# Ledger of designs, part 23: peptides against a protein of PDB entry 8OXM

Target 1, 371 residues: chain A of PDB entry 8OXM
Amino acid sequence: FKAEFRLAGGVNLPKIIDCVGSDGKERRQLVKGRDDLRQDAVMQQVFQMCNTLLQRNTETRKRKLTICTYKVVPLSQRSGVLEWCTGTVPIGEFLVNNEDGAHKRYRPNDFSAFQCQKKMMEVQKKSFEEKYEVFMDVCQNFQPVFRYFCMEKFLDPAIWFEKRLAYTRSVATSSIVGYILGLGDRHVQNILINEQSAELVHIDLGVAFEQGKILPTPETVPFRLTRDIVDGMGITGVEGVFRRCCEKTMEVMRNSQETLLTIVEVLLYDPLFDWTMNPLKALYLQQRPEDETELHPTLNADDQECKRNLSDIDQSFNKVAERVLMRLQEKLKGVEEGTVLSVGGQVNLLIQQAIDPKNLSRLFPGWKAWV

## One batch from the design tools (peptide; made by RFdiffusion4, then SolubleMPNN)

Design b1_p9_6_s1 (from b1_p9_6, 6 letters changed)
Fold by OpenDDE base, seed 4:
Structure b1_p9_6_s1 (fold): chain B 371 residues (1-371), chain A 9 residues (1-9)
Amino acid sequence: as target 1 above (371 residues)
Amino acid sequence: FSQDGLLFD
């Protein structure tokens, strides 16, 4: 290891370290503290299995449909080492960085990212109608710019076209697999884009199995398909390549029902894998920037042994696991709102739900659904 | 123009 480290941004201040391997190659690593990387590690394994299924199917293999994965090594319940996603940037950093973000560069007369956030935070406790009206005002005055990512990074027109296609395929694959696994909406800092491949890397997989629906502000979209995400696909938007790649991914997932159910069942009942949403995690995920001051988690480890009967906790857990498995089975059968849909019908419903401004306006403002 | 449509997929 080199003697120097860098801090990554964010509350947990992850350490970026450079390691020289026995092969003489430098490898950057991210050391997280105060974070449980077991869920990330498990979800990376599930993504690898999904990738194996996608590579077995000729249509998804021809399209190179894959979820980008990274190496995770949990060291403890609160620490681990991640592979640094070298040559990636958070989409939020590219889009809405305070100094040089793409919105500020390409749309200097639009609302600032701060003004958008402020407007949406002001209506957070208001009606759905008032949220929708303010969201539409924000969207009108904050126009998408993510098309410029590929234009800035790929100057050759043939490369630009190929990379925009790779981006669109990556969004499609991650959206459908993310829906099946119940990843929900994704914070703009938890989606990385590779500056060389234009593929997405989803990080911080702390919400899975639709646990985002039980957050204080519940998730209302099956996956992140915001205006900037769509703008990165270019003029076709959600039509053409994106839709077909979603359909082909969904077809593989549905045809792999038994395998996916068996895998998820094993994971849900693994005593080492806590996927359940706890109130503290829920609060942390939807914490207001202004509330950062006082909640030092003095997790005094001494908080009472409420000897809740182990039996009642276990029975409650089992009922939640069964419900997750039932919902996963429904998704894999194409059961939406009690109706069996075709692959195309199911994908269409999910796209419509994900792009609906009424659904987007109801999301937690901290996740920036207007970006 | 490859007939397989895969160039635009």
Scores: peptide ipSAE 0.024, ipTM 0.538, DockQ to the pose 0.015; fails the geometry check
Fold by OpenDDE base, seed 2:
Structure b1_p9_6_s1 (fold): chain B 371 residues (1-371), chain A 9 residues (1-9)
Amino acid sequence: as target 1 above (371 residues)
Amino acid sequence: FSQDGLLFD
């Protein structure tokens, strides 16, 4: 290791360290403290399995459908090392977080990211109708710009077209795999884009198995398919390449039901894998300060062993695990809202749910559903 | 230290 480290941004100030491998190559790593990376490591293993299934199928292999993975080494219950996703940027950094964010550069007369956030925070405790009206006003005055990512990074028209297809395929694959696994907390900082491949890298996998639905503000969308995410696909939007890649990914997932259920069952009953939402985690996820600059003191979860009877904890855990497995089996059978759907019908429903401004307006403001 | 430059294999 080099003697020097850099701080990454964000509340937990993860340390960027440079390591020299036994091969003499320098590799950048991210050291997270006060964070349990076991869930990230487990989700990366599940993503690798999904990639193996996608690579075995001729149609998904020909489309190069993959979910981007990174190496995770958990060191303790509160620390670990991540592979630094070299040449990636958070979509939020490109779009809204920098002084020169794409919204400010391309739409200088639109609402600022701060104005949008403030308007949605003011209605956070209001009715769904008031949230919807303010969300529509925000959306009208904050127009998507993510098309410019590929235009800025890829000046050659043939390369630009290829990278826009790679992006669209990556969004489709990660959306369907993420939906099957019930991946939540898909805010604009938890999704990186590779500046060379235009593929997405999903990070901070701490909300899985639909645990986002039990947050104080429940998640109302199956995946992030917001206006900027769609704008990055170009003029066809969710139609054509995206829809077909979702359908082919869903087809492989449904045809791999037994394998996926067996793996997820083993993970859900692993006593070392805490996937359940706890009240402190829920509070932390939805009371995050909007500004990356506020050092919130990590509430030491004093291990107040709430002596819940071990029997009641185990019975509650088993019932949650069973419900997760049942819901996973339903998804893999194409059961949505008690109806059995075709792959095309299921994918269509999920797309409609993900783009519905009524669902988007109900999300926690920190999710930034207008981006 | 693995050939992959991670702390652990």
Scores: peptide ipSAE 0.006, ipTM 0.395, DockQ to the pose 0.024
Fold by OpenDDE base, seed 1:
Structure b1_p9_6_s1 (fold): chain B 371 residues (1-371), chain A 9 residues (1-9)
Amino acid sequence: as target 1 above (371 residues)
Amino acid sequence: FSQDGLLFD
């Protein structure tokens, strides 16, 4: 290890360290403290399995459908080491950086990212109708710009076209696998884009198995498919390449039902893997600037667990695990809202749910559904 | 006011 470290920013102040391997190669790593990386490690293993299934199928292999993965090494319940995603940028940083974000550069007369967030926070406690109206006003005055990512990075037209296809395939694969695993909507800083491949890397996988639906503001979309995410695909949007890649990914997932259920079952019943949403984690993920005054750090999570009878905890956990497995089985059968759908019907429903401005307007404003 | 993302919070 080098003696120097950099801070990545944020409350937990993760440390970027550079390591020289026994091979003489320098490798950057992220050291997190005060964070449980076991869920990230587990989800990366599931993504590797999904990639194995996608590579075995001829149609998904021809399309180069894969989920980008990174190495995670948990060291304790509250610490670990992550592989640094070299040559990636958060899509939120590219789009809505306060200094030189793409929205500010390409749409200087639109609302600022701060104005959009303020407008949506002001209606957070209001009706769904009022949220929808303000979301539509925000969307009208904050037009998508993510098409410019590939235009800035890839000046050759043939390379530009290839990279836009790589992006579209990456979004499709991650959206469908993310839906199957119940990752739901992803904060714009938790989606990295590779500046060389145009592929997405999903980071911080601390919400899985539809636990986003039990947040203080419940999740309303199956995956992130916001206007900028769609704009990055170019003029065809969700039609053509994206839809076909979603369908081919869903075909492989549905045809691999037994394998996926067995893997997820082993993970859900692992006594070392807590995937359940606790109230403190739920509050943290949707913390308001107004709530900073009442979160005295003295609520040791440890003190509230000690008083439930072990039998009642275990019965409650088992019932939640059974419900997650049942819902996973339904998804892999194409059961949506009590109806069995074809792969094309299921993918169509998921796309429509993900792009519906009524669903997007109901998301937590901190997740920036207008981006 | 760094609202910017679960990884860096």
Scores: peptide ipSAE 0.009, ipTM 0.455, DockQ to the pose 0.180
Fold by OpenDDE base, seed 3:
Structure b1_p9_6_s1 (fold): chain B 371 residues (1-371), chain A 9 residues (1-9)
Amino acid sequence: as target 1 above (371 residues)
Amino acid sequence: FSQDGLLFD
């Protein structure tokens, strides 16, 4: 290891360390403290399995449909080491950085990212109708710019076209697998883009199995398919390549139902894998940036042992695990709202739900549904 | 720790 470390940005200030391998190659690693990386490690194993299923199928293999994975080594309940995704940037950093973000560069007369967030925070406690009206005003005055990512990074037209195709395939694969696993908290900082491959890397996998639906502001979309995500696909948007890649991914997932259910069942009943949403985690995920100043961490977690009888906790946990497995089985059968759909029908429903401005307007303002 | 300085290959 090198003697020096860097800080990554963000609240937990993870440490970037450089190590030299026996091969003489420098490798960057991220040391995260005060965070439980066990869920990330488990979800990466599930993604590796999904990639194995996608590589076995000729149609998904020909399309190079994969979820980008990274190595996770949990060291304790509050620490671990991550593989540093070298040459990645958060999509939020590229799009909505206050100094040099793509929205400011390409749309200087639109609302600022701060103005958009402020407008949506002002209506956070209002009706769905008021949220929808303000969301539509924000969207009208904050036009998508993510097409410029590939245009800035890939100057050769043939390379540009291949990278835009790789991006569209990555969005499709991660969206469908993320939906099947019920992956939530897909805000613009939890999605990285690789500056060389144009593929997405999903990080912070701490909201899975539809636990985003039980947040104080519930998640209303199956995956992130916001206007900038669509703009990055170019002129075809959600049609053509994206739709076909979603359908082919969904075909492989549905045809692998038994394997997926067996693995998720083992994970849900693993006593070392806490995937359930707790009130403290829910508060942390939906805290306002303004509330950071007054929460002195003098919450002594006095272990008020909520001595909920161990039996009542275990029965409650088992009932939640059973509901997750039933819902996973429904998704893999194409059961949506009590109706059995074809792969094309199910993918169409999910796309419509993900792009619906009524669903997007209901999300927590920190999710930045207008981006 | 593999000898190759990757935490895990």
Scores: peptide ipSAE 0.007, ipTM 0.397, DockQ to the pose 0.022

Design b1_p9_6_s2 (from b1_p9_6, 5 letters changed)
Fold by OpenDDE base, seed 2:
Structure b1_p9_6_s2 (fold): chain B 371 residues (1-371), chain A 9 residues (1-9)
Amino acid sequence: as target 1 above (371 residues)
Amino acid sequence: FSQEGLLFE
């Protein structure tokens, strides 16, 4: 390792280290402290399995449907090393950076990202009707700009078209696989975009198996399909390529039900894999100061071993695991709200749920549903 | 700062 490190920024101040391999190549790595990377490592293995299933199917292979993965090496329960995704940027950084974000550059007369956030915070404790009205006002005065990502990065029209297609496929694949696995916390900093491939990299996989629904402000969308995410697809939006790629991904997932259930069952019963939402984690996820700049001192969660009776913990855990497996089986059968849907019907419902401004307006303000 | 402290702090 080099003797010097850099800080990546953000609340947890992850350390960027450069290591020289035995091959003489420099490799950048991200060291996270005070973070359990075991869930990220497990979810990356599940994504690799999903990629294997997608590569076996001729229709998904022809479309190059894949989830971008990165290496995770957990070192302890509270530390690990991640592969640095070189040539990626958070979609939030591109879109809503305070100095040079795409919204400020292309829409200087719209509300600022801060104004949008403030308006949504002011209504956070209000009725769903008041949240919806303010969300619609924010959306009218904060128009999508993510189309400009591919236009800035890819000047050749043929390359531009190919990269916009790669983006659309990446969104579709990650949305459907993310939905099947119940992946939550899809805020704009947890989704990276590759500046060379236009593919998405999903990071911070600490909310899975629909545990986002038990947050203090429950998640109301199956995946991130906000106005900017759609704008990046170009003029067809969710229609055509995106929808077809969702349907083909869902078809492979549903046809791989037994494999997916077996893998998830092994993971849910692994005593080393805590996927359950605890109250402290839930508070931390939704009390994060929206200003990335404020160094809040991490409260040492003293390990108050709440000696809950081991028997009641095990019975409660098993019931939650069974419920997660049942819900996963329902999704893989196309059971939505007690109705069996076709692949096209299920994908259509999920798209409608993800773009519904009533669902989006109910999300935690830090999720930035207007972006 | 020794290499060991960077990984565990």
Scores: peptide ipSAE 0.000, ipTM 0.382, DockQ to the pose 0.032
Fold by OpenDDE base, seed 1:
Structure b1_p9_6_s2 (fold): chain B 371 residues (1-371), chain A 9 residues (1-9)
Amino acid sequence: as target 1 above (371 residues)
Amino acid sequence: FSQEGLLFE
């Protein structure tokens, strides 16, 4: 290891360290403290398996359908080391950076990202109708610009076209795999884009198995398919390449039902893996910037003195695990809202749910559904 | 301050 470290931003101040391997290659790593990386490690293992299934199928292999993965090494319940995703940028940083974000550069007369967030925060406690109207006003005055990512990075037209296809395939694969695993909506800073491949890397996988539905503001979309995410696909949007890649990914997942269920079952019943949403984690994920002043993280782990009978905790956990497995089985059978759908019907429903402005307007404003 | 995503918290 080099003697120097850099801080990544944020409250937990993760440490960026450079390590020289026994091969003489320098490798950047992120050391995270005060966080449980076991869920990230588990989800990366599940993604590697999904990739194995996708590579075995001729149609998905031909389309190069993969979910990007990174190495996670949990060291304790509150610390670990992550592979640094070199050559990636958060899509939120590219889109809505305060200095030089793409919205500011390409749409200087639109609302600022701050104005959009303020408008949506003002209606957070309002009716669904009021949220929808303000969301539509925000969307009219904040037009998508993510098409410019590939245009800036890839000046050759043939390379540009290939990279836009790689992006579209990456969004499709991650959306369907993410839906099956119940990752739900993803904050714009928790989606990285590779500046060389145009592929997405999903990071911070602390919400899985539809636990986003039990947040104080429940998620209303199966995956992130916001206007900028769609704009990056180009003129065809969700039609053509994206839809076909979703369908082919869903076909492989549904045909691999037994394998996926067996592995998720092993993970859900692993006593070392807590995937359940606790009330404190739920509050933390949807904190207001104004509430940062009062929540001193005197979350001393010692308030585990809720001696609820171990038996009642275990019975409640098992019932939640069973419900998650049942819902996973339904998804893999194409059961949506009590109806059995074809792969095309299921994928169509999921796309419509993900792009519906009524669903997007109901999301937590901190997750920026207008981006 | 924009809610930086959970990786930066």
Scores: peptide ipSAE 0.012, ipTM 0.482, DockQ to the pose 0.160
Fold by OpenDDE base, seed 3:
Structure b1_p9_6_s2 (fold): chain B 371 residues (1-371), chain A 9 residues (1-9)
Amino acid sequence: as target 1 above (371 residues)
Amino acid sequence: FSQEGLLFE
């Protein structure tokens, strides 16, 4: 290890450390404290299995359909080491950084990211109709710019086209795999983009198995397919390459139903893997920036052991696990809202749900659905 | 921390 460390920023101030391997190669690592990396480690194993299934299929292998993975070593319930995703940036940092974000650079006359956030915060407690109207006003005055990512990073036209294709494939694969696993909390800081490959890396996998639907403000979209995410695909948008890659990913997932169910069943019943949403985690994920000042750390985790009888906890846990497995089986059969859909029909429904401004307007303002 | 275990190839 080098003697020096850097801070990655953010609330938990993770430490970046540089290691020299026995091979003489430098490897950067991220040390997280006050964070449970066990769920990230488990979800990375499931992603590796999904990648194995995608590599076995000739059509998905030819398209190089993969979900990007990183190494996770949990050390305790509150600490671990992550592989540093070298050459990645949060999509939120590229798009909505206050100083040099792409929206400010390319659309200086649009609303600022702060103005958009403020407008959506003002309607957070209002009707769905009022949220929709303000969301449409925000969207009209905050136009997408993510097409400029590939244009800035890849000056050669042939490389630019290849990288835009890699991006579109990465969005499709991660969207379908993420939907099957019920991955939530896909805000703009939890999605990294690789500056060399244009592939997405999904981080902070702490909301899975549709637990985002039981947040105080429930998640209303199957995955992030916001206007900037679509703009990064270029003029074809969600049509052509993206749709076909979603369909081929969904086909492989549905044809691998038994394998996926068996893996998820083992994980859901692992006593070391707490995937359930707790009230403290739900509050933390949807905290207001204004509320950071008053939360004294004096909530001793010790006192709110609600002595629910161990039997009632186990029965409630088992019922939630069974419901998650049933919903996973439905998704893998193409059952949506009690109807059996074809792969194309299911993918079409998911795309429509993800781009619907009525669904997007209902999300927590911190998710930044206008980006 | 023994050097051997954290060899991410």
Scores: peptide ipSAE 0.000, ipTM 0.390, DockQ to the pose 0.023
Fold by OpenDDE base, seed 5:
Structure b1_p9_6_s2 (fold): chain B 371 residues (1-371), chain A 9 residues (1-9)
Amino acid sequence: as target 1 above (371 residues)
Amino acid sequence: FSQEGLLFE
């Protein structure tokens, strides 16, 4: 290990360390403290299994449908080491960086990212109708620019076209697998883009199995398919390549139902894996300062062990696990709102739910649904 | 205290 470390941004001040391997290669690692990386490690294993299923199918293999994975090593219940995703940038950093973000560069007359956030925060406690109206005003005055990512990074037209397809495939694969697993907290800092491959890397997997629906402000979309995410696909948007890749991913997931249920069942009943949303975690996720730069003082919640009877906790846990497995089975059968859908019907419903301005306007402002 | 730092191979 090098003697020096850097701080990454964020409330937990993760440490970036550089190590030299026995192969002489330098590898960057992220050391998180005060964070439980067991969920990230488990979700990475599930993503690797999903990738194995996608590679076995000829149609998904030919399309190179994969979720980008990274290594996670939990060291304790509150610490671990992450692979540094070298050559990636948060989509939020590219889009809405205060100094040089793509929105500021390409749309200097639009609302600033700060103005958009402020407008949505002012209506956070208002009616759904008022949230929708302000969200539509924000969207009208904050036009998507993510098409420029591929245009800036890939100057050759043939490479540009290939990378835009790689991006679209990555969004489709991660959206469908993320939906099946109930992955939440998909804000613009939790999604990285690889500057060489144009593929997405989903990080901070601490909200899974639809636990985003029990946040103080519930999640109302199945995955992130916001206007910038769609703009990165180019002129076809959600049609053609994206839709077909979603359908082919969903087909593989549905055809692998028994395997996926068995894996998730083993994980949900692992006593070492706490995937449940606790009230403190829920509050923390929606009180995070959106600017990674401000040191919020961690309130030391003194561990007042309310000795709830271990038996009542275990019965409540088992009922939540059963509900998660039932909902996973429904998704894998194409059961949506009590109706059995075809793969195309289910994918269409999910796309419509993800792009609906009414659903997007109800999200927590820190999710930045206008981006 | 050899903290075996997990090398990502």
Scores: peptide ipSAE 0.000, ipTM 0.385, DockQ to the pose 0.026

